# Ledger of designs, part 297: peptides against a protein of PDB entry 3QIS

Target 1, 334 residues: chain A of PDB entry 3QIS
Amino acid sequence: PSLELSRREFVFENVKFRQLQKEKFQISNNGQVPCHFSFIPKLNDSQYCKPWLRAEPFEGYLEPNETVDISLDVYVSKDSVTILNSGEDKIEDILVLHLDRGKDYFLTISGNYLPSCFGTSLEALCRMKRPIREVPVTKLIDLEEDSFLEKEKSLLQMVPLDEGASERPLQVPKEIWLLVDHLFKYACHQEDLFQTPGMQEELQQIIDCLDTSIPETIPGSNHSVAEALLIFLEALPEPVICYELYQRCLDSAYDPRICRQVISQLPRCHRNVFRYLMAFLRELLKFSEYNSVNANMIATLFTSLLLRPPPNLMARQTPSDRQRAIQFLLGFLL

## One batch from the design tools (peptide; made by RFdiffusion4, then SolubleMPNN)

Design b2_p27_1_s4 (from b2_p27_1, 9 letters changed)
Fold by OpenDDE base, seed 4:
Structure b2_p27_1_s4 (fold): chain B 334 residues (1-334), chain A 27 residues (1-27)
Amino acid sequence: as target 1 above (334 residues)
Amino acid sequence: SEEEEEEDEEIEKRFEELREEREEEKE
């Protein structure tokens, strides 16, 4: 069997979080026999491609003189955004198109990723006074390393934040403040807030706005801005309530005094973001007659975002654990 | 609690101050 490929080199320029890019090529059976093709893992890989890449179709049959279009889809989800923001991973891959009883055909994938505030740690964002797209990639790496070290120091209660770092970190990430301030100003009376989905095009514009500060004001509907906040919280590598405190939140869920003591033990940026979000959500609940938002809905929605089970416990979350997690948040909303 | 409201107001105020400082740095 033999294949002809219309293209073997693919460049994905300016790859962004949640923005699908597609490149297409054709494969043709120029042989005299039917052939089966498949993308196969390289030596020592478990998958035929990186998590942000897919081929469609990834396998198939071709009759003699048959041609099929293959789409190479690049999509950075929450599962790949953090490692691409840090530069641990890059928009580079090699695909192996295998022909059964035939040859291997190598495809080269390359490109560049544009960093996002989505999928960046709260600690790094609190150190980032400029939009992430204005920050040199080298400085992003330094900010992440410094952020990790400060989180550890804060958790250990050992060292007062050395006031000697030349720039004081923000109390909350500017991106969270911008989203919440916008929602507070414009969305408190919005019917079905957090219940109506945003528009995908508007979500992309909001993400780009937060990443670039262009435009100066957050674009899109209140629903899109509200969903952007949810996406932001979902994409955090470490949730607003740190994984280390998850079980203590569940154990304290029916004692409001212990709940507050648990929150006081969060790293400063996480604690500030938690309090700021709870303050906003309590304010939003005052407008329940207009926005149809209630504490149970909000607590249920935000519980999965703010109080995530640690990855090792995700498979073990019981309905009782979920109810305790909701009750924990309700104690800050009521 | 009153302490949480005061902390929330302090967070908001500090953020406005940091926003004004950035607007001044752009001029």
Scores: peptide ipSAE 0.027, ipTM 0.603, DockQ to the pose 0.085
Fold by OpenDDE base, seed 1:
Structure b2_p27_1_s4 (fold): chain B 334 residues (1-334), chain A 27 residues (1-27)
Amino acid sequence: as target 1 above (334 residues)
Amino acid sequence: SEEEEEEDEEIEKRFEELREEREEEKE
């Protein structure tokens, strides 16, 4: 069997978080026999492509002289955004299109990724006074390394940072401040806030706005700004409540005094973000007659974002653990 | 830069104002 491919080289320019890009090509059976095609892993890989790439269809049958369109879809989710922001991964791959009892056909994928404040650590963002797109990639790496060292020092209760040498970090990331300030000013009376989804186009505009500027006003509807906050919290590599404190939050869920003590042990930026979000959400709950928001809904929604089980425990989360996690947040909303 | 320091001071000041407004509503 043999195939003819219309294209073998694909370039995805300016790949962004949550922005789908598609490139299409055709494969044709120029042989005399039916053939089965599939994308296959390279010798050392478990998957036929990187997590941000997909082929559709990834397999199929072609009769003699049949042609099929294949879509190459590039989509950076929360699962790939952090490693692309740091430059640990890149928009480069090689796909192997295998023909059963035939040859391998190689496709080259290339492009560039544009960093996002979404999927960047709270510690790094607190050191970023400028929009992330203005920060050189080399400085982003240094900020993540410094952030790791500060998190470790904070967790180990090591010596107070000598105030002397580096610019003072922000109390909270400017991106969180901007999102929450906007919602506080404009969304407290918004009916069905956090219950109605935003518009995908508006979400992309909000992400691009926060990545490239310090706006006076965030673009889009209150629903889109609210969803952008949820997406931001979901994309964090380390949740607002660090994984190391997860079990202690569950164990303390019915003791408000112990809950406050657990939060006091968070790294400074995480603690500030948590307190800032809880202060906003308590304010939002005062307007429940207007916005239809209640403490149980908010606690249920934000628990999955702020108090995630560590990756090793994710598959073992019981309904009881989820209820304890909700109860932990309720103690800060009431 | 002086402009970056002014933007940082504005962000910090607005954060403090939002914090004070939320503390006053608790008394």
Scores: peptide ipSAE 0.025, ipTM 0.564, DockQ to the pose 0.072
Fold by OpenDDE base, seed 5:
Structure b2_p27_1_s4 (fold): chain B 334 residues (1-334), chain A 27 residues (1-27)
Amino acid sequence: as target 1 above (334 residues)
Amino acid sequence: SEEEEEEDEEIEKRFEELREEREEEKE
């Protein structure tokens, strides 16, 4: 069997979080026999491509002189955004298009990723006084490393080393402040807030706005701004309630005093973000007659975002654990 | 709480300063 490929090199410029890019190419059976094609893993890889890449179709049959269009889809989800922001991963891959009893055809994927405040740690964002797109990539790596060290110091109750030459971190990420402040000012009376989805185009504008500027006003509908906050919280590499406190939150869920004590043990930025979000959500609940928002809905929604099970426990989360997690948040909303 | 309001005011002021600094950089 033999194939002709219309293209073998693909460049995805300016790849952004949650922005789908597509490149298409054709494969043609220029042989005299039917062929089966498939994208196959490279040696030692479990998947034929990186998590942010997909081929569609990834396999198929071609009759002699048949042609198929293949789409290469690049999409940075919450599962890939953090490693791309840090530069641990890059928009580079090699796809192996295999023919059964035939040759391998190599496709080169390249491009550039534009960092996002989405999928960046709270600690790094608190150190980031400028929008992420203005921060040199090398400095982003340093900020993540510094953030890890500060988190460890905070968890260990280590005396802050002399606040020498490092600028004081923000109390909360400016991106969270901007989202919440906008929602507080403009969305408290919004019917079906957090229940109606935003517009995908507006979500992209909000993300781009937060990545590139410190706006006076966030663009888009209140629903899009609300969903952007949910997406932001979902994309965090570590949830607002750190994974190490997850079990303690569940264990304390029916004792409001212990719940507050558990929150006090969060790293400063996580604690501040948690308090700020809870303050906002309590305020939002005062307008329940207008916005149709209730404590059970909010607690259920935000529990999955703020109080995630550690990756090793995700498969073991019981309905009881989920109910305890909801009860934990309810103690801050009521 | 009063402490939360003071923290929010400090945050708001700091972000206003950061907006002003950026407007000056665009001129």
Scores: peptide ipSAE 0.030, ipTM 0.595, DockQ to the pose 0.067
Fold by OpenDDE base, seed 2:
Structure b2_p27_1_s4 (fold): chain B 334 residues (1-334), chain A 27 residues (1-27)
Amino acid sequence: as target 1 above (334 residues)
Amino acid sequence: SEEEEEEDEEIEKRFEELREEREEEKE
């Protein structure tokens, strides 16, 4: 069996978070026998491609002189955004197209990724006074490393934050402040806020706006701005309530005094973001007659974003643990 | 709490100052 491929080299320029890119090519059976094709893992890999890449179809049969179109789809989700922002991973891969009883055909995938404030740590974002696209990639790596070291020092209570020497970090990321300030000013009376989905085109405009500028006003509907806040919180590598405090939040869920003591132990940026979000959500609840928002709905929605189980416990989360997590957040909304 | 409200007001004020500084850099 043999195949002819219309293309073997693929370049995905300016790959962005949540923006689908597609490249197509044709494979043709130029042999005399039917062939089965499949994309196969390389010798040391579990998957035929990286998590941000997909082939469609990834397998099939071709009769003699049959041709099929294959789509290579590049999509950066929350699962790949952080490792691409840090440069730990890159838009590079090699696909192996295997023929049963035939040859292997290699496809080269290349390109560039454009960093996003989505999927960047709260600590790194608090150090970024400019939009992330204005920050040199080398400095992004240094900011993530330094932010990790400051988080560890803060959690260990070992070193007072030396308030004096470095440019003072922002109290909260400018991206969160811009989203919340917009919602506070324009969305308190918005019917079905956080219940109606945003427009996908508007969500992309909001992400691009926050990555490239510091706008006076965020573009799009209040629903799109509200969904962008949810996407931002979901994409955080470390949730607003750090994984280290997850179990303590569950254990304290029915004692408001202990709940406040647990929050006081968060790193400064995480604590400030948590308080700022709770202040906004309490204000939003005053307008429940207009926006149809209630404390139980908000607590249920935001608990999954703010108080995520650590990856090692995710498979063991009980309905009781989820109810305790909701009860913990309710103590800050009521 | 009063301490949480004071921290939220300080956060808002600091971001308004950062907006004004950036508007002045554009003029």
Scores: peptide ipSAE 0.032, ipTM 0.599, DockQ to the pose 0.136

Design b2_p27_2_s1 (from b2_p27_2, 15 letters changed)
Fold by OpenDDE base, seed 5:
Structure b2_p27_2_s1 (fold): chain B 334 residues (1-334), chain A 27 residues (1-27)
Amino acid sequence: as target 1 above (334 residues)
Amino acid sequence: SEEKKLEEKLKKLEEEVTKRLEEFEAA
């Protein structure tokens, strides 16, 4: 069997969080026999591609002189955004297109990723007084490392931040402030807030706006701004309630005093973000007659975002654990 | 300057966030 490929080199320029890019190529059976093709893992890889890449179709059958279009889709989800923001991973891969009883054809994937405040730690963002696209990548790495070390020190109740840190961190990320302040000002009366989805184009504009600027006003509908907040919280590498406190939140769910004590043990930035979000959600609930938002809906929605099970426990979350998690959050909304 | 405008924005952020955090702690 033999294939002709219309292209073997693919460049994905300016890859962004949640922005799908597609590059297409053709494969043609220029042989005299039918062939089966498949993308196969490289030696020691479990998958034929990195998590942010896919081929469609990834396998197929070609008759002699048949041609098929293959789409290479690059999409940075919440599962890949953090490692791309840090530069731990890059928009580089090699695909192996295998022919059954034939040759391997190598495809080179390259490109550049544009860092996002989405998928960046709360600690790093609190240190980031400029839009993330204005911050040198080397400085982003330093900010994540320094932020991790500070989180650990904070959890251990070790000595407060050295007064000698040249710049005091923000109380909350400017991106969270921008989103939540917008919602406070304009969305408290918005019917079906957090129930109506945003527009995908507006979501991309909001993400780009937060990554590149400190706007006076966030673009898009209140629904898009609200969904952007949900996406931001979902994309956090560490949830607003740190994984270390997850079980304690569940265990305290029916004791409001213990719940408040658990939250007080969060790292400063996480604690501030939690309290700031709860202040907003409590304000939003005062306007339930206008926005059709209720505490049970909000608690159910935000619990999955703010109080995520640790990765090792995700598969073991019981309905009882979920109910306790919701009850924990309800104690801050009521 | 653009720098001064940024400082003013960040100051406003800190003031507004502080207010909301105080409101939450009082409730």
Scores: peptide ipSAE 0.428, ipTM 0.912, DockQ to the pose 0.781
Fold by OpenDDE base, seed 2:
Structure b2_p27_2_s1 (fold): chain B 334 residues (1-334), chain A 27 residues (1-27)
Amino acid sequence: as target 1 above (334 residues)
Amino acid sequence: SEEKKLEEKLKKLEEEVTKRLEEFEAA
C-alpha cells in the first residue's frame, strides 16, 4: 500500500486561548490495493498528538484512487493554556500517519502561541502591571517562579510582604478588576446575569482586550463579560481558594467564624480576589428583584470555580462534599 | 505619556479595590 499526501508541514501562527484553528490536507491512495490509515502514538507516547491538537478523521479506509480530506484542529482549552503560557509546552508536534502493512508518514506541526492572562496564576498577574502581551515570555516565567516562592512563604510564615512601594504587587489582578468593576457598574440590574450565555465572538474580543490592553470599557454584553469572568476563574491553574485549604473549607462549612479564619490564611492576592468577588456577589444579590439572581444559584455556580477539589481528590468528591462546599460559600453571601 | 496614563489607571484600580474590600470587611 502507498499514500500520497498533499502537505506534510503545518504552521499554526498566533495560536490563542479558546480560538480554534484548522489546517486541511488530502491523502490519496496511489496504490493498487485498499489501505487502512491511522494516526499512531510515537514511541513512549500514550496519544498520537498533544492535548491541544486533533486530527479528523484520525483513521479510515481508502480504496485505490480514493482521496480523503483530513482536518488538523488546534484548540487551546483550560487544560493546555497554563503550560503554553509558561512555555513548558509549545505549538510543536510530530504526527505519525501509519499505513497498515505500509510505511509511516511523518507530519510536522509548528507555530507560535500568544500568552493569555487566562490560565496565568493570580500571583503572577498581581505582579504584572502591563497587559500580558507586553511582557516578555522570559519575564513571565520568572514572575511565575517568584510568585510560587512568595505564595509558599506567605502560607508558611504569615509574614507581611515587605511593603517596598515601587515593586508592590497589585491587590488583585487588573484583569479581575476590569471584569468585576464593569459588572458592578453596568450589570447589577441585568436580568438573568450568569444564567444567559455570552456570545462566542464577544468572549474572544474580551479575552483579546484583557491580554493586550487596559481598556476604559470592556466590549460586549453584560452576559459576555459575566461569562468571561467565569472562564477566567475556571482557567486559573490554582483556584481562588488554594487546594491546600480545600478540606479545611469543607470541615468548617457550618461554622462561619472558622470559615473566615480559613480565608484569612489564603495568600494575599487569593484572599483579596476572594473578598472582592464576594463583595460583588453580595451587591448583585441586593438587586435580586431586577436580575433574578439568588444566593443558592450563585453559591452553586461559584463554588465549582472558587473551591475546586485537588486533582488527586477529584474522582472521590461525594455529594456531601459538594453540599459542604456550597454551604461554605453561602456563609459569605448571606 | 502612556506610562503616566498607566499609573493613573493602576491608582484608580487600587483605590476602587481598597474601597470594595473595606466595604466587605465592614458588612
Scores: peptide ipSAE 0.394, ipTM 0.906, DockQ to the pose 0.787
Fold by OpenDDE base, seed 3:
Structure b2_p27_2_s1 (fold): chain B 334 residues (1-334), chain A 27 residues (1-27)
Amino acid sequence: as target 1 above (334 residues)
Amino acid sequence: SEEKKLEEKLKKLEEEVTKRLEEFEAA
């Protein structure tokens, strides 16, 4: 069996978080026998491609002289955004198109990624006084390394050594302030806030706006701004309540005094973001007659975002653990 | 300047966030 490929080199320029890009090519059976094709893993890989790449179809049969269109889809989700922001991963891959009883055909994937404030740590963002697209990539790496060290010192209750003449970090990321301040001003009377989905086009505009500017107003509907906040919290490499405190939050869920003590032990940026979000959600709940938002709905929604189980425990989360996690947040909303 | 506008925005952020954090700690 043999195949002819219309293209073997693909370039994905200016790849962004949650923005789908597609490149297409054709494969043709130029042989005299039916053939089965499939994308296969390289020798050291578990998957045929990186998590941000997909082929559609990834396998199939071709009769003699049959042609099939294959789409190469590049999509950066929450699962790939952090490693692409840091430059640990890149928009580069090699696909192996295998022909059963035939040859391997190699496809080269290349391109560039544009960093996002989505998927960046709270500590790094508190040090970013400019939009992330204005920050040199080398400085992003340094800010992430310094951010990690400051988080560890804060969790260990080590007195910060005299922060040398580094600029004072923000109390919260400017991106969180922009989202939450907008919702405070314009969305407290919005019916079905956090229940109605945003528009995908508006979400992309909000992400691009936060990555490239410090706007006076966020574009889009209140629903799109609300969903952008949820996406931001979901994309954090470390949740607002650090994984190290997860079990203590569950164990304290019915003691409001211990709950407040657990939150006081968060890193400064995480603690400030948590308190700032709870202040907003409490304000939103005062307008429940207008917005139809209740504490149980809000606690259920935000628990999955703010109080995520550590990756090693995620598969073991019980209904009881979920209820304790919800109860922990309810103690800050009521 | 653009820099002065940035400083004014960041100052407003710090003032508004401080107020909301104080309101939360008092409740």
Scores: peptide ipSAE 0.442, ipTM 0.916, DockQ to the pose 0.766
Fold by OpenDDE base, seed 1:
Structure b2_p27_2_s1 (fold): chain B 334 residues (1-334), chain A 27 residues (1-27)
Amino acid sequence: as target 1 above (334 residues)
Amino acid sequence: SEEKKLEEKLKKLEEEVTKRLEEFEAA
C-alpha cells in the first residue's frame, strides 16, 4: 500500500488560549490495494500528538484511488495553557501517519504561542504590573520560579513578605480586579448572572483585552464577563484555595471560626483573592431579587473552581466531601 | 506619562480592593 499527501508541513501562527485553529490536508490511496491508515505514537510517547493538537479523522480506510480530508486542529485548553505560558511546552510536534503493512509518513507541526494571564499563577500575576503580552518570555519564567519559591516559603514559615523587594506585589492580580470591579459596578442587577452563558466571540475579546491591556471597561455583556471570571478561576494552575489546605477546609466546614483560620494560612495573594471574591459574592447576593442568584447556587458553582481536590484525591472524592466543600464556602457567603 | 497613568490606575484598583477586604473582615 502507498499514500500521497497534499501537504506535510503545518505552521500555526499566533496560537491563543481557547482559540481553535484548523489546517487541512488530503491523503490519497495511489496504490492498487485498499489500505488502513492511523496516527501512531512516536517511540517513548503515549499519544500520537501533544494535548493541544488533534487529527480528525485520526484513522481510516481508503479504497484504491480514494481521497480523504484530514483536519489538524490546534486548541489550547485549561489543560495545556500553563505549560505553554511558561515555555515548558511549545507549538511544535511531529505526527506519524502509519499505513498498515506500508510506510510511515511524517508531518511537521510548528508555530508560536501567545502567553495569557489565563493559566498563569496568582503569585506571578501579582508581580505583573503590565499586561502579560508586554512581559518578556524570559521574565515570565523567572516570575513563575520566584512565585513558586515564595508560595512554599509563605506556607512553611508564615513569614510576612519581606518589604525589601524593590517592587511590592499587587494585593490581587489586576485581571481579577478588572473582572470583579466590572461585575460589582454593572452586573449586580443582571438577571440570571452566572446562569446564562457568555458569547464565545465576547469571551475571546475579553481574554485578548486582559492579555494585552488594562482597559477602563471590559468589553462584552455582563454574562460574558461573568463567564470569563469562571474560566480564569478554572484555568489557574493552583486553585484559589491551595491544594495543601483542601482537606482542612473539608474538616472545618461546620466550624466558621476554624474556616476563617484555615483561610488565614493561605499565601497572601490567594488569601486576598479569596476574600475579594467572597466580598463580591456577598454583595451580589444582596441583589438576589433582581439577579435570581442564591447562596446555594453560588456556593455550588464556585466550590468546584475555588476548592478543587488535589489530583491524588480526585478519584476518591465522595458526595460527602462535595457537600463539606459547599458548606465551607456557604460559611463565607451567609 | 503613560507610566504615571498606569501607576494611578493600579493605585485606584488597590484602594478599591483594600476597601472590599476591610468590609469582608468587618462582617
Scores: peptide ipSAE 0.400, ipTM 0.904, DockQ to the pose 0.763

